# Peptides against a protein of PDB entry 8YR4: the designs that were tried, part 31

Target 1, 309 residues: chain A of PDB entry 8YR4
Amino acid sequence: PRGSPALQLVVLICLGLMGLERALNVLVPIFYRNIVNLLTEKAPWNSLAWTVTSYVFLKFLQGGGTGSTGFVSNLRTFLWIRVQQFTSRRVELLIFSHLHELSLRWHLGRRTGEVLRIADRGTSSVTGLLSYLVFNVIPTLADIIIGIIYFSMFFNAWFGLIVFLCMSLYLTLTIVVTEWRTKFRRAMNTQENATRARAVDSLLNFETVKYYNAESYEVERYREAIIKYQGLEWKSSASLVLLNQTQNLVIGLGLLAGSLLCAYFVTEQKLQVGDYVLFGTYIIQLYMPLNWFGTYYRMIQTNFIDMEN

## One batch from the design tools (peptide; aimed at target 1 R298)

Design b2_p16_3_s1 (made by RFdiffusion4, then SolubleMPNN; from b2_p16_3, 13 letters changed)
Fold by OpenDDE base, seed 2:
Structure b2_p16_3_s1 (fold): chain B 309 residues (1-309), chain A 16 residues (1-16)
Amino acid sequence: as target 1 above (309 residues)
Amino acid sequence: SFEQFLQREREEEARL
């Protein structure tokens, strides 16, 4: 934000909090590993209690797993409200200024309420897309890269390779299946609009329909349109189930391969029992934000198309 | 609105 040093400081604090979230995403699994190892070794209660208390505090800062947002994420979201409001207002004023530069003939052809609705949609699309790119997509990609580096350095190159292949396959299949699903959604939305237009036209002409006693004919035509819509809705919904199941299968195979390899190295005394638990915990933690990646990707594509129009 | 799009996507994901 140019012109407000206070808002620039808030942006820097939000970026610092995003860095802290990335550090917490590595530290929480490490502390959980340490608890399992200390329990296995029958360590003294004082060391165990300190490690458990530290883990619970870090988990409170991180959030996740329990459906709760972490303290750091909540603080970031709270501080970002002012930056979002400033950005939204700036985009809205730019759109409003541009609308005043448009020809009188363009304004006479459109109702003022439609023009304002276009401005609100444009502002909402830009601010939403920016927020999702900066706070969801980029951090998720950073967490994957940090995860690959961590497993490659602290476990074995084989674990880094499994995570790399699993996440690369997951992202690729998510993109491909999401693009395939987008065709079914567009067909559904087109048929929904056509079904709604027929219902509105029939209801606006209700006097004519009653005069000709055509009520049963209009109901049957509407029923046929609903059946056609439901056939497209089913394809859209079934394609989402297929996406979720494909994602679950890829993560399940990665978790299986890595867990078997961890178990093998624990039997060879190269890894501890806590390292097995760390791997499972870390993979599940990487999966949680990735589950939303397909929705974010489609949302980004839709908003880019809506901004080009 | 973008928020309504997100809410519909979340409602579609929450219905599954």
Scores: peptide ipSAE 0.018, ipTM 0.639, DockQ to the pose 0.127
OpenDDE base, seeds 1, 3, 4, 5: peptide ipSAE 0.020, 0.020, 0.018, 0.018; ipTM 0.651, 0.651, 0.635, 0.632; seeds 1, 3 fail the geometry check

Design b2_p16_3_s2 (made by RFdiffusion4, then SolubleMPNN; from b2_p16_3, 12 letters changed)
Fold by OpenDDE base, seed 5:
Structure b2_p16_3_s2 (fold): chain B 309 residues (1-309), chain A 16 residues (1-16)
Amino acid sequence: as target 1 above (309 residues)
Amino acid sequence: SFEEFLRREEEEEARL
């Protein structure tokens, strides 16, 4: 926001809060590890109570590992409302100004309601895409990189390699399968629009249909269109299940490989029981935002296509 | 699901 130093300060505070979320994503598993180790060692109550209290406080700030429901995330979201409103209004005014510069012939050829809908979609697409990239995609990629670095420094390099391979394979398969399923979704949407158009045309011609007693014929034709739609919907839904299962299998294999390796090192007394729990907790924490990455990638693609049109 | 949320949001945006 070039015109308001106050909004620029809010953006900087939000970026600082995003950095704090990244630190919490590392600290929370560490404190949980320390609790498990202190319990295993039968440590004195004072040390245990302090570590538990610190963990619960950090967990309250983090909000369950994704950061999405934590105090820091909620504070960031609250502060960002004014920045989003400023950006939305700026995009809306730019679109509106551009619409007024267009020829009268363009406005006469389009319904005013369609023009407004294009303007609203353009505004929502730009603001949604920016919010999405900044608050979901970039933080998730940062958490993956931080995770690889952390496991490579504090564990054996094999753990960093497992996380790297699992996350790279997960992202690659998510992109490839999402691009593949987009064909089924486009075909479904096209058939949905065609089915809706037939229903509207039949209802607009209701008097004619009634005059010719063709109600049964129009109902059967609509039923055939629905069956054809449902055949495409099934392919779309089945492709989504396949995506989710593929993602779950990749994370499951990574969790299995890393958990077995942790268990082995615990048996060899190279790692503590808490380190096994840390690995499992951290991988699950990385998985939660990644589960939505397929939806994320699709929204980005749709918004880019809608901005080019 | 967040896809159902987005579909509802797309359906609500398509109804508006």
Scores: peptide ipSAE 0.016, ipTM 0.480, DockQ to the pose 0.191
OpenDDE base, seeds 1, 2, 3, 4: peptide ipSAE 0.012, 0.000, 0.014, 0.014; ipTM 0.473, 0.311, 0.532, 0.523; seeds 2, 3 fail the geometry check

Design b2_p16_3_s3 (made by RFdiffusion4, then SolubleMPNN; from b2_p16_3, 12 letters changed)
Fold by OpenDDE base, seed 2:
Structure b2_p16_3_s3 (fold): chain B 309 residues (1-309), chain A 16 residues (1-16)
Amino acid sequence: as target 1 above (309 residues)
Amino acid sequence: MLEDFFAREKEEEARL
């Protein structure tokens, strides 16, 4: 935002908070490893209690689990509201100004309500796209890279390779299956619109339907349209289950391979018991944002299409 | 399910 130094500072703070989230994503598993090692070594209570307290504090900052946002993420989201509102308002005003520059002939040929709806969609699309790219996609890719580097440096190159292959395969399959699913979703939405249009047309022409005693015929035609819709809805829903299952299999295989390798290195006394726990927790932590990656990818594609129209 | 719900709500909000 070029017009407000205060909003530029807020953007810089948000970027700093994003960097802190990446650091927390590495530190939390490390502190959890250290707890397991201290427990295994029967370390003094004071050292254990400090490490546990530090872990819980870092975990509070990070957040965790499905739907639990951390303090840092919540603070970032809160600060970003003002930046989003400023950006939205600026885009809306630019679109509105551009609409006033258009010819009277263009305005007379279109319904004002349709034009406003296109403007609102365009604004929401641009602001949404930027937010998803900056706060979900880029951070997730950064976490993967950080994870690969971490495992390559602190464990063994084989762990980094397993994570790299697992995440690369996961991302590739997520994109490919999401693009494949998009065909079924488009077909479903087209049939939904056709089914809705038929119902609206039948209800708007209710006098004609009554005059011809055609209610049973219109109900049966609507039933056929619903059955066609449900057949496409089933394909869309089944394709989502297939995506989720494919993702789960890739992560499961990566977790299996890395866990077996880690267990082997622990038996060889090359790694500690805490390193096994770190590997498992870190892989699961990398999986959490990736589970939503297909959704974000589709939303990004939709928002790009809606911005081009 | 939740994704399709939020995506439908956004498509419905975009359709209103």
Scores: peptide ipSAE 0.009, ipTM 0.503, DockQ to the pose 0.215
OpenDDE base, seeds 1, 3, 4, 5: peptide ipSAE 0.009, 0.008, 0.008, 0.009; ipTM 0.517, 0.537, 0.515, 0.507; seeds 4, 5 fail the geometry check

Design b2_p16_3_s4 (made by RFdiffusion4, then SolubleMPNN; from b2_p16_3, 11 letters changed)
Fold by OpenDDE base, seed 5:
Parts: C-alpha cells; structure tokens; sequence
Structure b2_p16_3_s4 (fold): chain B 309 residues (1-309), chain A 16 residues (1-16)
C-alpha cells in the first residue's frame, strides 16, 4: 500500500504471521511426538501435563488442521481487512475514473442489463450450497452423536461429557454469534446497493457529467460512498473473525480438558498411549466438518439476507 | 464479480 506506513507495517506483520503458521505446522507434530514418547516412557505427570498444555496451546495457534481457524490465521485475516479495503477502494476508483474518461460511444453501446445477470448467477449458486449443506450438516451431526457414544462407552463417561459440552457450546455459539453478525451484513448490503446505485446513476448521466467536467466530483462522491461501505464491511468481516476465533477457543478448551484427562488416565494405567492418540485425532476430525458447518450456516444466513433485499 | 466475491467468500470461508 503506497502512502500509508501503518498499512505497510500491517502487511509486514501479516507476512510474519504467515511465516509463523509454517513454523507451527512443523512444531505441532513434533510436540505431539514428544507427548507420545513421554507417555511411552511413563514420564512424571508434571512434565507430561506441561508438554500437553504446550501442545494444545500450539494447536490453538495453528487451528484444527487446515490452519485456517487458528488464532494466528484469524489474527492475519483480521489485520488484512484494512489492507484489502485500501486495495479494493483504489482499484474501484481507478475503474470508475477510467469509465468517466471513456468516449461517449463506449457508454452508449453498453446495456446495464449485463450487471443484473451477474447478480442472478449468484442466487443459483446459493441453492446448490443449501443442498450441499444439508448433505454435510446431517452427517456431521451423526458423527458427533457417534463420537459421544463411542467415547462414553469405550473411554469414560467424562470423555463423552466433554465432547457433548464442547460440541453443544460450539453449535450454540455459532448460531448466537451468527444471528448477532446478521445486522452487520444487512447494513453492509444496504450500503453496497446504495453505492452501486450512485455509480450507475453517475454512468447513466455520463453526458451531463462530461459536459460540466464534473468527473472529479463524481469520483469523490463515489469515494465517500466506498468509505462508508468499507466501514460496514469491516464490522461484518471482523465479526466473522470473532466467530471463527470463538469456535477455535471452544475446541481448544475441549481439546485441553480431554487431552489432560486422557494423559492422566494413561499415567494411571487405565488407558493406553494409543488411546491418547485416538482422542486427539478424533476431536480434530470432528472439528473439521463443524468448521465447514459454521461457514456454510453463515453462508445460508448471508444468502437469506441477500434474498430479503 | 459479485460471483467471484461470493466464491471468494465461499473459498475463504471454505479455506477457513
């Protein structure tokens, strides 16, 4: 971003965070190996608990396996919003100014109806996503129930309870925070439509704008509308990052509680080292589809809001 | 395009 040293610093921080994500992808498996070795060697509980806690903290920073839901990824995405907005606004203003520099013959030849056809294609993708969601949501809920039953029967009732509480809290917070963010999305869409209407009105009145040499004035009005839109977009995108981070925190707490409890039972010779590996792997496997569910549920709500407008 | 933005939100949300 030329002209803002603050945004340049944010870009450097985001690049540093991307480097940290790569380091975490190597460190997390190493710490996991170390836990398995310490469990096999029957290491003292204090050393084991510290290594497990450190692993879960690193896993919280990394996220559920894709890395995309981790704290580091969420922080990168959050910081990048302002950089993206700066770049988008600059491109939109360059396109808009270029459109006002074009000849009258170019404007007379274009039917505004092509822009509407791009919106109609968006609505058809929504219906496909709704079907895909139903086919992913139902299996994911089944996998959670199977997981609760499995851990309750083969481990201990406490593991089934941890999974139940973690998944119930995850789903509840996903719904509540998504309903809360809906107001930001509605406000953003309303302002987007108003910004688009201003651009269309300026382009339809191109002859008048050119006659009065008012191109700079229309570009400034469009810039103000974009800034107002981007203020609402930031709230929408920041609320999404908050949702993802809340989800990551819930899974991180569930993984911490269950991994410590599993490690304790391995030290007490009630569970095997393989059972610790199983628990950690299974929780991560349950989390991955749930993250997709949260995404798709957000997308459904967005699409319902976009259809109401 | 708004479709690319939706697909980018879908792909960013799906990459999440």
Amino acid sequence: as target 1 above (309 residues)
Amino acid sequence: SFEEFLRQEEAEEASL
Scores: peptide ipSAE 0.015, ipTM 0.507, DockQ to the pose 0.086
OpenDDE base, seeds 1, 2, 3, 4: peptide ipSAE 0.015, 0.014, 0.015, 0.015; ipTM 0.472, 0.485, 0.546, 0.479; seeds 1, 4 fail the geometry check

Design b2_p16_4 (made by RFdiffusion4)
Pose (drawn by RFdiffusion4):
Structure b2_p16_4 (pose): chain A 309 residues (1-309), chain P 16 residues (1-16)
Amino acid sequence: as target 1 above (309 residues)
Amino acid sequence: FAATAAETAAEVAADA
């Protein structure tokens, strides 16, 4: 925010809260391991109670689920509401003030609905791009690197390889499948618009009664167009199911390999009982934000082209 | 702003 000082402070607080969320993401599974290790060794009730209370408090600060739930990141959403409002207003006013100064030939040439759609989509594109990228993409790529470092240094050497390979395969397969699916989605959207146009045309022209008893003909053409649209929709959604399945298979293979290696190491007195639940919880925690990367890839590309327009 | 946020959420939901 160029103008107001009160908003730069809010931006800095939001970035600090993002850092704190990353720290909590690292911290909570460690406390879960500590609780399990204390529980297995018959510890007194005092230290166990205090540690349990602390763990519960940390789980409350972190998202109880999917990270979009915690008290942190919600304070962030509140402050970002206040900040993003300023950018939206400024961009809309700049577009509106520029559109009123262009010469007449320009306005006589282009329609109004198309020009206004471009502007609205542009403003929404800038706001969405800022939000998606800064608050949902970079933090996840930072979480993956932090997890790789933690497992490779403080847990063992092999688990770094396990997490690295699993996440690399996950990202690569997600991007590869997403481009194909985008082709299918565009193919389906064009036909959906054509079907809607046919239905609107048949409704507007109540001449079907005049030039024939052609109600049946208008109904049949509409059915054919619906069937074509349904075929394209089935293809697109089946592609979506395949993407979900391949992502799930990759995570499952990573979890299986990590769990088996951790169990074997615990039986050989190399690792403690809590390390098993640490690995499991952390793998699930990494998986949860990764569920929404094909959508982020599609939205980022679309918003980039829109902003360019 | 609220409308833009709702529209963005709807586009994300449609991808599911």

Design b2_p16_4_s1 (made by RFdiffusion4, then SolubleMPNN; from b2_p16_4, 14 letters changed)
Fold by OpenDDE base, seed 5:
Structure b2_p16_4_s1 (fold): chain B 309 residues (1-309), chain A 16 residues (1-16)
Amino acid sequence: as target 1 above (309 residues)
Amino acid sequence: LEEKLKEQEEEILKEL
């Protein structure tokens, strides 16, 4: 971003965080291997517990799965909001100013039907997403229930309780934070519609704007509307990062409690090294689709509210 | 990809 040294520093920090994510992607498997080796060698509990705690901490920083909402990713996304907003605002103002420079024949020749086609693609994409959501939410809830039953029967009642408490807390916090976020999203959408309406009104009055040479005035008014929108968008996006980080924290605490308990039972020869691997893999596998559950719940709620109105 | 899909889902849900 030319002109703001603060935003340039934020970009450099975000690039540094991306480098840290790459380092974590190498360190996490190494620490995991070290745990498996220490369990196989029947190493002393203090060394094992320290290595497990360090692994879970690194896994918390990395996040779970391919779309890792780890602490480092969430921090990057949070810092990037202002850079994205600066870039978006600059592109929108360049497009809007260019539209006012275009000929009257171009404005008269554009069918509003292209804007409707973008809306229709949006609606089709949402319907496709809703189908994807239903086909991922139901299996994920089934996998959680199956997991609680499996761990309760084959490991110990304590493992089933940890998974139950972790998933119940995860779902509850996801709902509560999503309902809180919905207020910011509604305020953002209302301001977006008002900003869009203002742009449309300015473009419909293109002849009048051209007659008064008021192009610079309309661009500045549009800039102010975008800045107001971006203030609401930042609250929405920052609240999403908070949701993702809260979800990551809950899964991290569940992974910590369960991994320490697994490691302890392996040291007592009640469980095998393979059971430790199974628990960690299964919790991470549950985390990947659950990360989307907040978006899913919001989509379902938005569509229900829009169907009641 | 997953964060971008959440953002794209949020953008698609803004266009509704």
Scores: peptide ipSAE 0.022, ipTM 0.648, DockQ to the pose 0.119
OpenDDE base, seeds 1, 2, 3, 4: peptide ipSAE 0.018, 0.014, 0.018, 0.013; ipTM 0.585, 0.530, 0.606, 0.515; seed 3 fails the geometry check

Design b2_p16_4_s2 (made by RFdiffusion4, then SolubleMPNN; from b2_p16_4, 15 letters changed)
Fold by OpenDDE base, seed 5:
Structure b2_p16_4_s2 (fold): chain B 309 residues (1-309), chain A 16 residues (1-16)
Amino acid sequence: as target 1 above (309 residues)
Amino acid sequence: LEEKLKKQQEEIESLR
C-alpha cells in the first residue's frame, strides 16, 4: 500500500512473521528429535527439562503445524486486518468510480441490486484470492521446498527425493481430481438452483395450485427434483471422499517409504531414534495444510471465473 | 473432523 508508511511497516512485519513460521516448522521437529535422543541416552534431568520447555514454547508459537492456530499465525492475522480493510476499500472505490464512468444506458439496463452484487463479488474475489495466495498457497509451497532442502542436506539425497516425489504426486493428483470434481459441483449447483426456482414458482402460484387441486402433482414434481439433486450431491460428496482418500494414500506411501528408510539407517547406526521421529513428525506437519490445498485451488479457480465475468 | 470442516467450507463457498 503506497499511501501509508504505517501499513507498509505492518506488511513488512507480517512478511517477517511468515518467515518466522517457516523457521518454526523446521525447529519444532528438531527439538522433538533432541528430546527423544536425550531420553534414549538417559541424559541429566536439567538438560531434558530445558529442551522440553523450549520445545513446548516453540510449539505454542507454531500451533498445530497447520499454521492456522499458533500464536505467530494469530498475531499475523490480527495485524493483517487493517491491510485487508485498506485493500478492500481501495478495490471497492476503484469499482465504484468505474461504475460511475459507465454510460447511463448501462445503468438503466441493469437493476441497482445486480450492479452492487457484481461489485461486491468483484471486491470479495480479488481480496479473497490475494489472501489465499499469500497466506495459504505460497507458505505451503515454501514449506515443501524447505523440507526437500532440509532432508536432502541433513539426512540423505534419498529422503529429499521421496519428499519431492510424494509432494509432486500429491499436488498433481489434487489438481487433476479437483478439476474432475468441479464438473459434479457445477451440475449440483445448477440442479439446486432449478429445484429452488421450482419451489418459489409453486409457492408464488399457490392460489392457482389450490384452484386446480394440483398440490399432490407439485409435491411429486418437487420430490423428483430433490431426488435428482441428491443423485448429483452424492456424486459430489463421493468425489470428495475419493480426493481425500487419494491424498491420504499418497502421504501414507511417502511416510511408509521414508519411515522404512529411516528405520534401516537407525539399525545401521547412521541415524538416531530421534531422527525417525523427526521424519514422521515433519511429514505429518506438511500433510495438515496440504489437506486444504484442494479447497484453496478451487477457491482460486472460482474467484478467477467470477472476476472475468 | 478435517473432512467435515472441508465440506462445510465447500458449502460456505457454494453459498457465495
Scores: peptide ipSAE 0.027, ipTM 0.650, DockQ to the pose 0.122
OpenDDE base, seeds 1, 2, 3, 4: peptide ipSAE 0.018, 0.014, 0.018, 0.014; ipTM 0.572, 0.513, 0.572, 0.548

Design b2_p16_4_s3 (made by RFdiffusion4, then SolubleMPNN; from b2_p16_4, 15 letters changed)
Fold by OpenDDE base, seed 5:
Structure b2_p16_4_s3 (fold): chain B 309 residues (1-309), chain A 16 residues (1-16)
Amino acid sequence: as target 1 above (309 residues)
Amino acid sequence: LQEKLERLKKEIEEEL
């Protein structure tokens, strides 16, 4: 973005964070290997606990291994909101200005059927995503229950309790933060529709706008409406990053507590090294579909509220 | 709506 040195700095920070994600993708497997080796060698608890804590911290920064929901990715996404908004606003204003330069015959020849076809594609995509969510959410809830039972029966009851508390807190916070986000999203969409209605009214009256040479005035009014919309969009997008980060924090705390407890039981020869690997793998396996659930639920709500308005 | 769908598609592709 050539017009704002602040936004250029934000882009550079985002590129730096992407480089950090690449470093984390290399470091996380190395620390995991080191834990397995230390467990195999029956290393002293202090060295093991430090390495486990460092691994979980790095895994919290990385997220699910794809980097999509780690702290670093969430920070990148949060910083990028303003860059995206600047670009979107610039494109929208250029399109709107260009539409006011077009002839009456083009405006009258607008295929309402093309807008309808785009809406129908939107609706079909939403329905497909909703079906995908239902078919992934139910199995994921089943896998959580099976996991709690498995860890309670084959491990110490403390592991089942950690998984139960982690997953119950994850689900509860996901619901509560999603309800809170829905309020911001409705406000955003109401303002978007009002902004669009003003643009449509201006474009329907484009002959009058041309007659008074008022194109610059209508563009500035549209710019103000977009800025107001983007204030609400930022709240919506920032609330999503907060959701993802809250989810990542809950899973990270569960992984920390369970991994430390598992490592302790391995040092006491109550569990094998394989049981540590199993616990970590199973928690990550439970997290992957839950992470995708947040993304898909967002996508569905986007498209549903875009259909209601 | 098409531009929103393309933005949404791009967000999906960045999250995949």
Scores: peptide ipSAE 0.009, ipTM 0.443, DockQ to the pose 0.086
OpenDDE base, seeds 1, 2, 3, 4: peptide ipSAE 0.000, 0.000, 0.000, 0.000; ipTM 0.341, 0.330, 0.338, 0.350

Design b2_p16_4_s4 (made by RFdiffusion4, then SolubleMPNN; from b2_p16_4, 14 letters changed)
Fold by OpenDDE base, seed 3:
Structure b2_p16_4_s4 (fold): chain B 309 residues (1-309), chain A 16 residues (1-16)
Amino acid sequence: as target 1 above (309 residues)
Amino acid sequence: LEEKLKELEEEIKKEF
C-alpha cells in the first residue's frame, strides 16, 4: 500500500509473524522429541521441567495443529484486519468508479440490484482470493518446503525424498480430483437453481395453480426436480469422500514408509526414540492444513470464474 | 457460498 507507511509497517510485521509461525512449526516437534529423549534417558527433573515448560509455551504460540488458534496466528489475523479493510475499500471504490464510466445503455439494460450484486461479487472475489493465497496457500507450501529441507539435513536424504514424493503426489491428486469434483458441483448448483426457480414460479402463480387444481402436478414436478438434484448431490458428496480418502491413503503410505525407516534407524542406534515420535508428529502437523487445500483450491477457482463473469 | 465457507471455517475452528 503506497499511501500509508503505517499500513506498510503492519504488512511487514504480519510477514515477520508468518515467518515466526513457520519457525514454530519446526521447533514444536523438536521440543517434543527432546522431552521423549529426556524421559527415555531418565534425565534430572530440572532439565525435563525446563524443556516441558518451553514446549508448552511454544505450543501456546503455535496453537492447535491447524495453526489458526495460536497466539501468533490470532495476532497476525488481528493486525491484518486494517490491511484487508484498506484493500476491500480500494477495490470497491475502483469498481464503483468503473460503473460510473460505463455507458447509460449498460445501466438502462440492467436492474440496479444486478449492478450492485456484480460490484459486491467482484469486491468479495478479489479480497477472498488475496486472503486465501496469502494466509492459507503460500504458508502451506512454505511448510512443505521447510519440512523437506529439515528432514534432508537432520535425518537422512531418504526422509526428505519420502516427504517430497508424498507431498508432490498429495498435491497432484488433490488438484486432479478437485477439478473432476468441480464439474459435479457445477452440475449440482445448476440443478439446485433450476429446482428453486420452479418452486418460486409455482408459488408466485399460486392462484393459477389453485384455479386449475394442479397442486398434485406441481408437487410431482417438484419431487422429480428434487430426485434429479439429489442424484447430483450424491455424486458431489461421494466425490468429496473419494478425495478425502485418497488424501488419507497418500499420507498413510508416507507415514508408513517414513515410520518404518525411522524405526530401522533407531534399531541401528543412528536415531533416538524421540526422532520416531518427531517424524510422526511432524507429518500429521503438515497433513492438517493440507486436508483443507482441496477446498481452498476450489474456492480460488470459483473466485477466478466469478471475476471473469 | 462464502457465508457457508465462513461458517465451515468457524465450525472447523471450534472442532480443532
Scores: peptide ipSAE 0.014, ipTM 0.416, DockQ to the pose 0.139
OpenDDE base, seeds 1, 2, 4, 5: peptide ipSAE 0.006, 0.000, 0.006, 0.007; ipTM 0.372, 0.365, 0.385, 0.448

Design b2_p16_5 (made by RFdiffusion4)
Pose (drawn by RFdiffusion4):
Structure b2_p16_5 (pose): chain A 309 residues (1-309), chain P 16 residues (1-16)
Amino acid sequence: as target 1 above (309 residues)
Amino acid sequence: SVEEELEAEFEAEAES
């Protein structure tokens, strides 16, 4: 925010809260391991009670689910509401003030609905791009790297390889499948618009009664167009199911390899009982934000082209 | 309102 000083402070607080969320993401599974290790060794009730209370408090600060739930990141959403309102107003006003100064030939040439759709989509594109990238993509790529470092240095050497290979395969397969699916989606959207146009045309022209008893003909053409649309929709959604299945298979293979290696190491007195639940919880925690990367890839590309327009 | 719109667009695109 170029103008106001009160908003730069809010931006800095938001970035600090993002850092704190990353620290909590690292911290909570460690406390879960400590609780399980204290529980297995018959510890007195005092230290167990205090540690349990602290773990619960940390789980409350972190998202109880999917990271979009915690007290942190919600304070962030509140402050970002206040900040993103300013950018939205500024961009809309700049577009509106520019559109009123162009010469007449320009306005006589182009329609109004198309020009206004471009502007609205542009403002939404800038806002969404800032929100998606800064608050949902970079933090997750930072979480993956932090997890790789923690497992490779403080847990063992092999688990770094396990996490690295799993996440690399996950990202590569997600992008590869997503481009194909985008092609299918566009093919389906064009036909959906054509079907809607045919239905609107048949409704507007109540001449079907005049030039024939052609109600049946208009109904049949509509059915054919619906069937074509449904075929394209089935293809697109089946592609979506395949993407979900391949992502789930990759995570599952990573979890299986890590769990088996951790169990074997615990039986050989190399690792403690809490390390098993640490690995499991952390793998699930990494998986939860990764579920929405094909959508992020599509939205980033679309918003980039829209902003360019 | 802008935040809600962004969330709604994102959820609808995810389900699609």

Design b2_p16_5_s1 (made by RFdiffusion4, then SolubleMPNN; from b2_p16_5, 9 letters changed)
Fold by OpenDDE base, seed 5:
Structure b2_p16_5_s1 (fold): chain B 309 residues (1-309), chain A 16 residues (1-16)
Amino acid sequence: as target 1 above (309 residues)
Amino acid sequence: SLLEKLKKEFEEERKA
């Protein structure tokens, strides 16, 4: 935002908080590892109590594995409200100015409600998409890259390769299956609108339907439209379950391969018991935001299609 | 927010 130095400072603070979230995503598993190692070594209570207290404090700052409920994420979201409002208002004013530059014929040919709907959809699509990319997609990709680097440097190149292959396969399958699902969703929405239109037309022509005793015919046509809709709804819902299960399988295979490799290195005394727990904890932390990535990609596609129309 | 509403609608679509 070029117009307010205060809003520029808020953006810089929000970017700093995003960096802090990435650091917490690495530190929390490390502190959990250290607790497990201290418990295994039967360390003095004072050292254990300080490490546990520090872990719980870091976990409070991080929040849940999705990052959405942590203190740092909540503070970032709170500070971003003013930046979002400034961006929204600027987009609304640009759209409004552009609408006033359009010809009188364009305004006379359109209903005011349609123009307002186009302006509102345009503003909501741009601002929602930008906030979504910056706060959900980019951080998740950054966490994956940081994870690959961390495991490659501090464990073994094989762990970094497992995470890379698992996350690359996960993202690729998520995109491909989501694009495949979008066809079923579009067909479902088209059939829903057609079924709703038939119901409205039948209700508006109620007197004519009564005059011809055509109630049974209209009910049967509506039933056929519902059955056709439910067939498309089932395909949409079943394709979502298939996506979720495919994602779960990919993460499960990555977790299995990495956990077996960790267990092997622990038996060879190359890693400690805490390192096994660290790997499992870190993979679960990566999985939680990625589980929403399919929803994310679909929202981005819908918003892009709504901007082109 | 619209994002929270969309997230909620998508969470409802994911639970359905």
Scores: peptide ipSAE 0.013, ipTM 0.486, DockQ to the pose 0.401
OpenDDE base, seeds 1, 2, 3, 4: peptide ipSAE 0.013, 0.007, 0.013, 0.000; ipTM 0.471, 0.453, 0.482, 0.359; seed 3 fails the geometry check

